# Ledger of designs, part 130: peptides against a protein of PDB entry 5HOI

Target 1, 351 residues: chain A of PDB entry 5HOI
Amino acid sequence: FRYMPFSPAGTPFGFTDRRYLTMNEVGYVSTVKNSEQYSITVSFFDVGRFREYHFEDLFGYDLCFLNEKGTLFGQSKTGQIQYRPHDSIHSNWTKIIPLQAGERITSVAATPVRVIVGTSLGYFRSFNQFGVPFAVEKTSPIVALTAQNYRVFSVHYSQFHGLSYSLSELGTSSKRYYKRECPLPMSLPNINSDMKKDANLDYYNFNPMGIKSLFFSSYGDPCIFGSDNTLLLLSKWRSPEESKWLPILDSNMEIWKMSGGKETTDIHVWPLALAYDTLNCILVKGKHIWPEFPLPLPSEMEIRMPVFVKSKLLEENKAILNKKNEIGADTEAEEGEEDKEIQIPVSMAAE

## One batch from the design tools (peptide; made by RFdiffusion4, then SolubleMPNN)

Design b1_p16_6_s4 (from b1_p16_6, 7 letters changed)
Fold by OpenDDE base, seed 5:
Structure b1_p16_6_s4 (fold): chain B 351 residues (1-351), chain A 16 residues (1-16)
Amino acid sequence: as target 1 above (351 residues)
Amino acid sequence: ELVFKKDNTAPVVLER
């Protein structure tokens, strides 16, 4: 098993010289390969609040985390990390994370108050926003990290136990666990379904776990979006006994509904963030499941529990069509085969 | 080449 560097909503190069290192609700970070060098651009959705900037990357940063105050970069093999504040008043800092032989930085996260580094050997390293270290903890191998304020959501991998997660708070004096290496009920990529398209093979070579993104919601709940295109939210995490993962959105079902019940193979949801009751995402059109260049405008998708079964909706629509044809048999009106959009009942759109 | 184990355990990248 090879640990790959993970960044939230990061994209592969594919057949191109460019990719997104990360993207979220704040913006997107792109890198372009220029011979042996990289040019990095940090772009923002709120162009009135933030100024786009670029720099030459001589290190080949393959890890990134963007927040409202700065961008954290990492190099998975060398252990180099760099924090770049968006405001020019604050200085950039660079640090080398000590790595063992074969160890990789697998994920990095940054908040305005914390920097977190996770490794393939399960070293969890915490720093303040100035790169001053707090602690080093040994966990199960870390495959993904996100953070909000003082809270960290970490995904771990074990060959024996599969995926687990931790939710912790990095106070000034101590780390508190709300959840510690609990089972994560996320579906892993299925080779037989997902790898039939060559375009998906490149993505899963880049991201073997199929974790498209993970983030905290606007309410501070851990969210994860896997290869099954289902958004999972960790509910009631403050109560260890009551905490559960909720499948709050099946994005494949929502695309199917948006397409009038037609199977669309060429529309893909790329998750950015969960803001209140809406998934901020990129609607990707084409063969690749990830956004290419230029980046499409973000879209909002309302969260909905996947209560409806496609088969039942198709049976109900067939029954409605049959009733309309039985009533319409007495009027010889040659009204053309207009594309009978499946009217999704308005009651199913309002709950 | 990505080889996934039948047991939904992690994909093994086989270095060719």
Scores: peptide ipSAE 0.000, ipTM 0.408, DockQ to the pose 0.017
Fold by OpenDDE base, seed 3:
Structure b1_p16_6_s4 (fold): chain B 351 residues (1-351), chain A 16 residues (1-16)
Amino acid sequence: as target 1 above (351 residues)
Amino acid sequence: ELVFKKDNTAPVVLER
């Protein structure tokens, strides 16, 4: 079993010399392969607040995490990590994470106050923003990390138990668990359905768990977006007995609504962040499910619980059309068989 | 080759 390096919303190279290492609400980090080296660019959506910068990468960083204060880079095989503050007042620092034989860094996360490194053997390493170590903990194998302030959302994998998650707070003196290796009810990629398109094979070779991204919402709730294109939010995580994953958005349903009820196979949601009640995302048009270059502008999708079944909406629309045709039978208007866009109820239409 | 176990337990990338 090979653990692949994971970064939030990272893209594969595919057949290109370039990919996104990570992207979120702050910006996007790209890498371009140039012979034996890489050129990394850190770009921002708020060009008034942040200045784009680039540097030469001789290490081949394959892990990245972007926040409002800096960018964390990692090399999965060598264990090298680098933190680069966006502000020139603070110095860059580099550290080598000790790895055992065959161990890989699988994910990295950074906040303004914490740096976290997770490995394929389940080593959870915590640092401050200056690279001073706090602790090393042994967990189940880590496959993904995200962090906000002092909180860490970690996804774990076991060959026996599948996916699990932890939610922890990294105080100054101790780690508190709100959730510890609890089952994660996320669908894994189905090779037989998802791989029918050759274009997806490259993606699942890059990201075998199908986790497109994970982040904390603006309210500090853990969110995960899997291969099923459903946004899951961990609700009531402070109450262990009441905590549940909520499917707050079916992005395939929202694309279907935006298309007037047509099945589209060329539009894909690429998740960035959840801000209040909106999913910040890239609408990807094309063969690949991930954004290419140049990056499209972010779009917003209102979160909606998938309460509606497509079949019921189609039946209701057929019933409305049949009623309109029964009422319209008395007026001889030769309105041609234009493919009448399914009138999605205004309450269900994406604005 | 990505080999998924029959029980939908996560993909084993078999390095050949």
Scores: peptide ipSAE 0.000, ipTM 0.401, DockQ to the pose 0.017
Fold by OpenDDE base, seed 4:
Structure b1_p16_6_s4 (fold): chain B 351 residues (1-351), chain A 16 residues (1-16)
Amino acid sequence: as target 1 above (351 residues)
Amino acid sequence: ELVFKKDNTAPVVLER
């Protein structure tokens, strides 16, 4: 296993010279390789509120986190980080994170009030928005970070215990844990021998944990979207005994419904954010599970707990079709290859 | 009980 730099909804280069460093509800950050340099563009969905900007990257930033006030960049090997406010009022700042031999920055996060750096050795470094350090803590190896206001959701990896998570609040004087290295019930990518031939191998080489994104919901609940395309939400995290992960959306099931019950292998959900009861996402069409260029417009997908099994719906629809054929045996059914749309129960139809 | 299937399908809540 190799620790790779993780950014929320970041994409690989694949066979191209360009990729998304990160994307969320605010916008998307792209990088284009030009010889030994990179050109970074910070783009926004709300073009009335924000102005797109670009700059030349001489460092090869491979980590990024976008928020409403600025963009944090990081270089996983050198330990360089840069914070760039979106406004021209606040100055950019750069800092070198001290790394041990073989240590890498694995994830970075930024809020309007905090900057967080996580490493492959489990160093958790916290700063204010001006790059003033608060603390350094040793945790299990960090593989992903997100943050909202003062809260940090961290994902950890152990070779012995798999994935764990922490939920913490970074006050001015102290770090409070709501959850500390608790088991994360997320499936790791099953890199079957057959996936070695799949076009998605490049994605799992880029992101071996298969964490497409992690974010806080609009209500401030930790969310994670794994390789199983299931959105998990951490419910009741303020009550240690009541806290549970809820599978609030099976995006594969929703794509299957949207496709009239056809098996589609060319449509993929790419998560951005959870706003209220809707997953903001990119519907990716094509060979790769990640968005290419240009970026499609965001789509909204209503959250629904997966109560139904696809196999049961297929059996029920076959039973309904067989009953219709038994009743209709007296009418010459022209064998038109009518694409037998699976009747999805109206309560399950995506609007 | 949340049954995690080995296939990349979301854990279904089986109501017993």
Scores: peptide ipSAE 0.000, ipTM 0.333, DockQ to the pose 0.041
Fold by OpenDDE base, seed 2:
Structure b1_p16_6_s4 (fold): chain B 351 residues (1-351), chain A 16 residues (1-16)
Amino acid sequence: as target 1 above (351 residues)
Amino acid sequence: ELVFKKDNTAPVVLER
């Protein structure tokens, strides 16, 4: 197994000179190859609140995390990290993370108050927003990180136990665990189904776990979006005995509903954030499951627990159509190619 | 070669 650098909603280069390092509700960070260097652009969705900026990257940053106050960059092999505040009042800082032979930075996260670095050997390093270290902890190998305020959601990998997660709070004096290396019930990419499309092979080489993104909701609940395109939310995490993962959205089912029940293979959901009851996402059109350039405008998708079975909806609609045909035998229905939109019950139609 | 274990519990071994 090769540990790959992970950033939330990051995209591969594929056959291009450019990719997204990360994207979320705040904005998107792109990098372009310029011979031996890279040009990085930090762009924002709220153009009234933030000003786009760019800089030359001589290090080849392959890790990124964007928040409302700044952008954290990392280089997985060299251990270099850079924090760039969006406000010019605060200075940029650079640090080298000490790495052992073969160790890689696998993920980075930043909030207005904390910087977190996770590695392939399971070193969890915490800093303040000025790069002053708090602690180093040894955990299971870290594959993904996200953070909100003082809270950190970490995904871990073990060859023996598969995927696990931790939820922790980084106080001033100590780390508190709400969850510590608990099993993560996320489906991993299946080579036999997901890799039959050559276009997806490049993505899974870039991101072997198929974690498209992970974030905290607007309510501060950990969320993860895997290769199965299901949004999982960690409910009741404050109560260790009551905590559970909820499948709050099957995005493949929602795309199927939005298409009038047609099997679409060219529309893909790319997750950004969960705001209240809506998934902020990019609707990607084409063969690639990730957004290309230029970035489409974000869309909102209402969260809905997958209570409905697609086969039952198809059977019910066939039964309704057959009943209409039995009652309507006397009207010359012009064989207009009426796009046989499946009547999704109005309460379930995506407006 | 990307080898996934049959049980979806083990990640991609990129054997070079």
Scores: peptide ipSAE 0.000, ipTM 0.399, DockQ to the pose 0.018

Design b1_p16_7_s1 (from b1_p16_7, 11 letters changed)
Fold by OpenDDE base, seed 3:
Structure b1_p16_7_s1 (fold): chain B 351 residues (1-351), chain A 16 residues (1-16)
Amino acid sequence: as target 1 above (351 residues)
Amino acid sequence: DEWEKIASTNQRKSKL
């Protein structure tokens, strides 16, 4: 196992010279390799509120986090971080995070009030928005971070226990835990089943945890989107005993419904954010499960609890078709290759 | 709370 730098909804280079460092509801950060340097562009979905900006990266930033006030960059190997406010009134700042031998920055997060750095050795470093340090804590190895306001959602990995998560609040004087290294009920990518396509191996090498993204919902609930394409939401996290992960969306099921019950292997959901009852996402069409260039416009997918199993719907539709064929004996069914559009029951389309 | 209402509503509709 190798710790890789993680950024929310970041994409691999693949066979190209360009990738997305991160993307969310605010926008997307791209990097292009130009010989020994990189060209970074910070783009926004709300072009009326924000102005796209560009700069040359001589450090090779491989970590990124975008928020409404600025962009945090990090270099996993050197420990360099840079915060760039979107507003030119505020100055950029750069800092070097001290790393031990073999330690890597694995994830970074930034809010308008906090900067967080997580490492492969489980060092959790907190700063204010101006890069003033608050604390250093030792945790289990950090593999992913996201943050909203003062709250931090962290994902940890142990070779013995697999994935765990923490939910914390970074006050001015202390860190409060709502959840501390609790088991995360997310499946890891299965190398043996999923690696039949070369494109999946490239993605696994980039992101061995299969965490496509993690974010806070508009209501402030931790969300995670894994390799199984299921959106998990942490419900009731304020009550530690009542807290549970809810599978609020099976995106493979939703794509199957949107296709009229056709098996689509070329459409993929790439998660951005959860706003109220809608998943903001990129619908990716192609060989790769991640968005390429240019970035498609974001789509909204309504959150529906996966009440239906695809297999049961297929069985029920087969049973309905068989009953119709038993009643209609007299018409010469020309054996046309009926592209059997599986009629999604109107009750499932109207919910 | 709201997600539990959504989840419980969807579970009631699937039993009808």
Scores: peptide ipSAE 0.039, ipTM 0.631, DockQ to the pose 0.134
Fold by OpenDDE base, seed 2:
Structure b1_p16_7_s1 (fold): chain B 351 residues (1-351), chain A 16 residues (1-16)
Amino acid sequence: as target 1 above (351 residues)
Amino acid sequence: DEWEKIASTNQRKSKL
């Protein structure tokens, strides 16, 4: 196992010289390899509110976090981080995070008020937006971070315990935990089933946890989107005893519905953010599960609790077909490979 | 609470 740098909705290079370092509801950060350096572009969805900018990267930043006020960059091996405000009124700042031998920065997060750095040895470093340090804490190895305002959602990995999560608030004087290294009920990528396609192996090598993204909802709830394409939301996190993960969206089921009940293997959901009752996402068409260049326009996917299990709908439709065939059994129906269009109930097609 | 309301409302809409 190797710790890889994680950024929310980051994409691999694949066979190209370009990738997305991160993307969310604010915009997307791309990097292009140019000889021995990189050119980074910070692009925005709201072109009226923000101006796109670019710069030369001599360090090879492999970590990124975008917010409404600036972009945080990190280099996983050297420990260099850079914060770039979107507004030219505020100065850029650079810092080197001290790393031990074999330690890597695994994730970074930034809000308008906090900067967070997590490492493969479980060092959790907190700063203000100007790079002034607050604290260093040692936790279980950090594999992913996101933050909203003063809140931090961290994902941890142990070889013995698998995935865990923490939810904390970074006040001025102290860190408060709402959840501390609790089990995360997310499935890891299955190497034997999911890696049958070369494109999935490339993605696994880039992101071995299969965490496509993690973010806070518009209501401030932690969300995670794994390799199973299920959006998990942490409900009731303010009550430690009542806190639970809710599977609020099965995106494979939604793609299946949108396709008229056809098995599509070339449409993929790439998560950006959760706004109210809609998943903001990129609909990716093609061999790769991640968006290519140019970036497609974001789409909204309505969150419906998975009331219908695909297997149960398939069983019910098979039972309806078998009952129809028991009533019609006197006609020699030719063995045509009928692409059995699964009739979606009219109540699901009319909304 | 709101997500449990959304979840319960979606479960009520699917039972209608």
Scores: peptide ipSAE 0.040, ipTM 0.628, DockQ to the pose 0.156
Fold by OpenDDE base, seed 1:
Structure b1_p16_7_s1 (fold): chain B 351 residues (1-351), chain A 16 residues (1-16)
Amino acid sequence: as target 1 above (351 residues)
Amino acid sequence: DEWEKIASTNQRKSKL
């Protein structure tokens, strides 16, 4: 096993000059090898909301995280990170993360309010969106990160204990743990069964953990999609004793149903995000289990969430918005970062 | 637990 740079839904080069650094519901980041340089393109699914942009990469960024406000890049070996806002109002910033001998940045994450860097030695580094550092913590070796708002889902690896996860909240003054290095019940790639195809070996060499992606759901639940093509969701994480991983979608079974019960070996699910009751994904057709170029349009897979949660949250969010509009008529109070945290009522945190 | 109902329903379908 070797620590490899992980980015959500990132793809290998394979035998090509191009790959996706990351992709999610916002868009996709591609890189093309141009001799000793790379050309990076940040593309978006909502072309009306965002403008595609590109730049020359002289550093060879191998880590990426895309959000609605910007793109974080990282170089796993040098420790260089760069944040690029999508707008032209905010400036790009670059920072070097100090790395020990043999240490690698293994994952990066960015929200509109936080930047997170995880390393192969288990250094967890937190910053604001402007690259101002908050803290450095020593954890078990980090292999994957994702973040939403102030929350961070981290995956850790130990040679003795396998995979573990943490769920934390990065306030201004402190880090809170909801879960701290708890066992992650995800299967690792089986080298002996799965690696009979050269394409699977190439993917394993790129991503030895087989984590295709990890994200937060639209409800703020940690999600992970492994090599078994099962979507796991962490339910009841606010109650540490009740918290459990739920297999909410077997994507191989969904492909089998979509094919009319035929065995299909050429269709693969590539996960992007979980929005309410729907897995946003790329349906990959071909030899490789990952999307090639050009990127197919995203597809939606229904996970059959009970309809009642979505309706109540939409009603409560409308009620909160209406109450804010009724109260907001009288106070010219400063545009503080109103945590538009959709307070999922504690009662609607999954029964 | 609505997610438990989903997970249990999906597991019943994968065993059929």
Scores: peptide ipSAE 0.057, ipTM 0.735, DockQ to the pose 0.093; fails the geometry check
Fold by OpenDDE base, seed 4:
Structure b1_p16_7_s1 (fold): chain B 351 residues (1-351), chain A 16 residues (1-16)
Amino acid sequence: as target 1 above (351 residues)
Amino acid sequence: DEWEKIASTNQRKSKL
């Protein structure tokens, strides 16, 4: 097994000189190989808020994380990281992460307040947005990171235990764990079935975990999108005993529905973000499961909330009302036909 | 709780 540099929704070069380093709801970062150098472009979906910018990369950055305030770059082998604010008010900064022999940076994440570096030896390094270090922690080998505000979602890999995850909050004085190296019930890429296509082998060599992306939802829930094209969401993570992974979207099933029930092998979902009840994604059409150039416009895939079949909720509420009336039958309360708006129980709110 | 219902309904639709 080889630890590869991971960035959210990053793409391989394939047979080209260009790839996406990362993409999400904010935008996409591309790199083009020019001999021994790279040209990096940071592009945005909201062209009204942000201006596209480019720079020469002399280091060959293979790690990237984009947020609303800046872009974090990393070089997996050298340990160099660079943070570039999108505005011209704040200066860029560069640091070298000390790496042991054979250690690699495997993932980086950045929020407006934190920078996180994870390594193949399981060193978790935290910094503020100015690169001031907070802590170094030894964990299981880190294969992927994402962060929102002060929260970090980390994916770990052990040859003995498979995939695990942690959810932590990086305060000013201490790290709090909501989840610490708990089993992650994500399917790994099936080498025997999927590797029959050269395009799948190229992607597997780039990303052997098959994690297409991981992000926080708009509600701050950890999300992961694996090689099985299922979006998993961590529900009730504030309650350690109640917390569970929910398969909230089968994107293959949604593609099948959109195709009118036809088997399609040439359409793929590439995840960007989860905003409320919609998966923001790129619909990829072609030989590769990843987006090529130019990037297609993002699409919204509705995560169908169970249509509470108004009929079943009405039947269940009628059954609850009938059971209450069977217990309380002695008082002649008048039949006022008030249209009782079905109060959705407050316990259905996403805590 | 809402997400649990989503997941349960998506699994019911894949069995039809």
Scores: peptide ipSAE 0.040, ipTM 0.705, DockQ to the pose 0.119; fails the geometry check

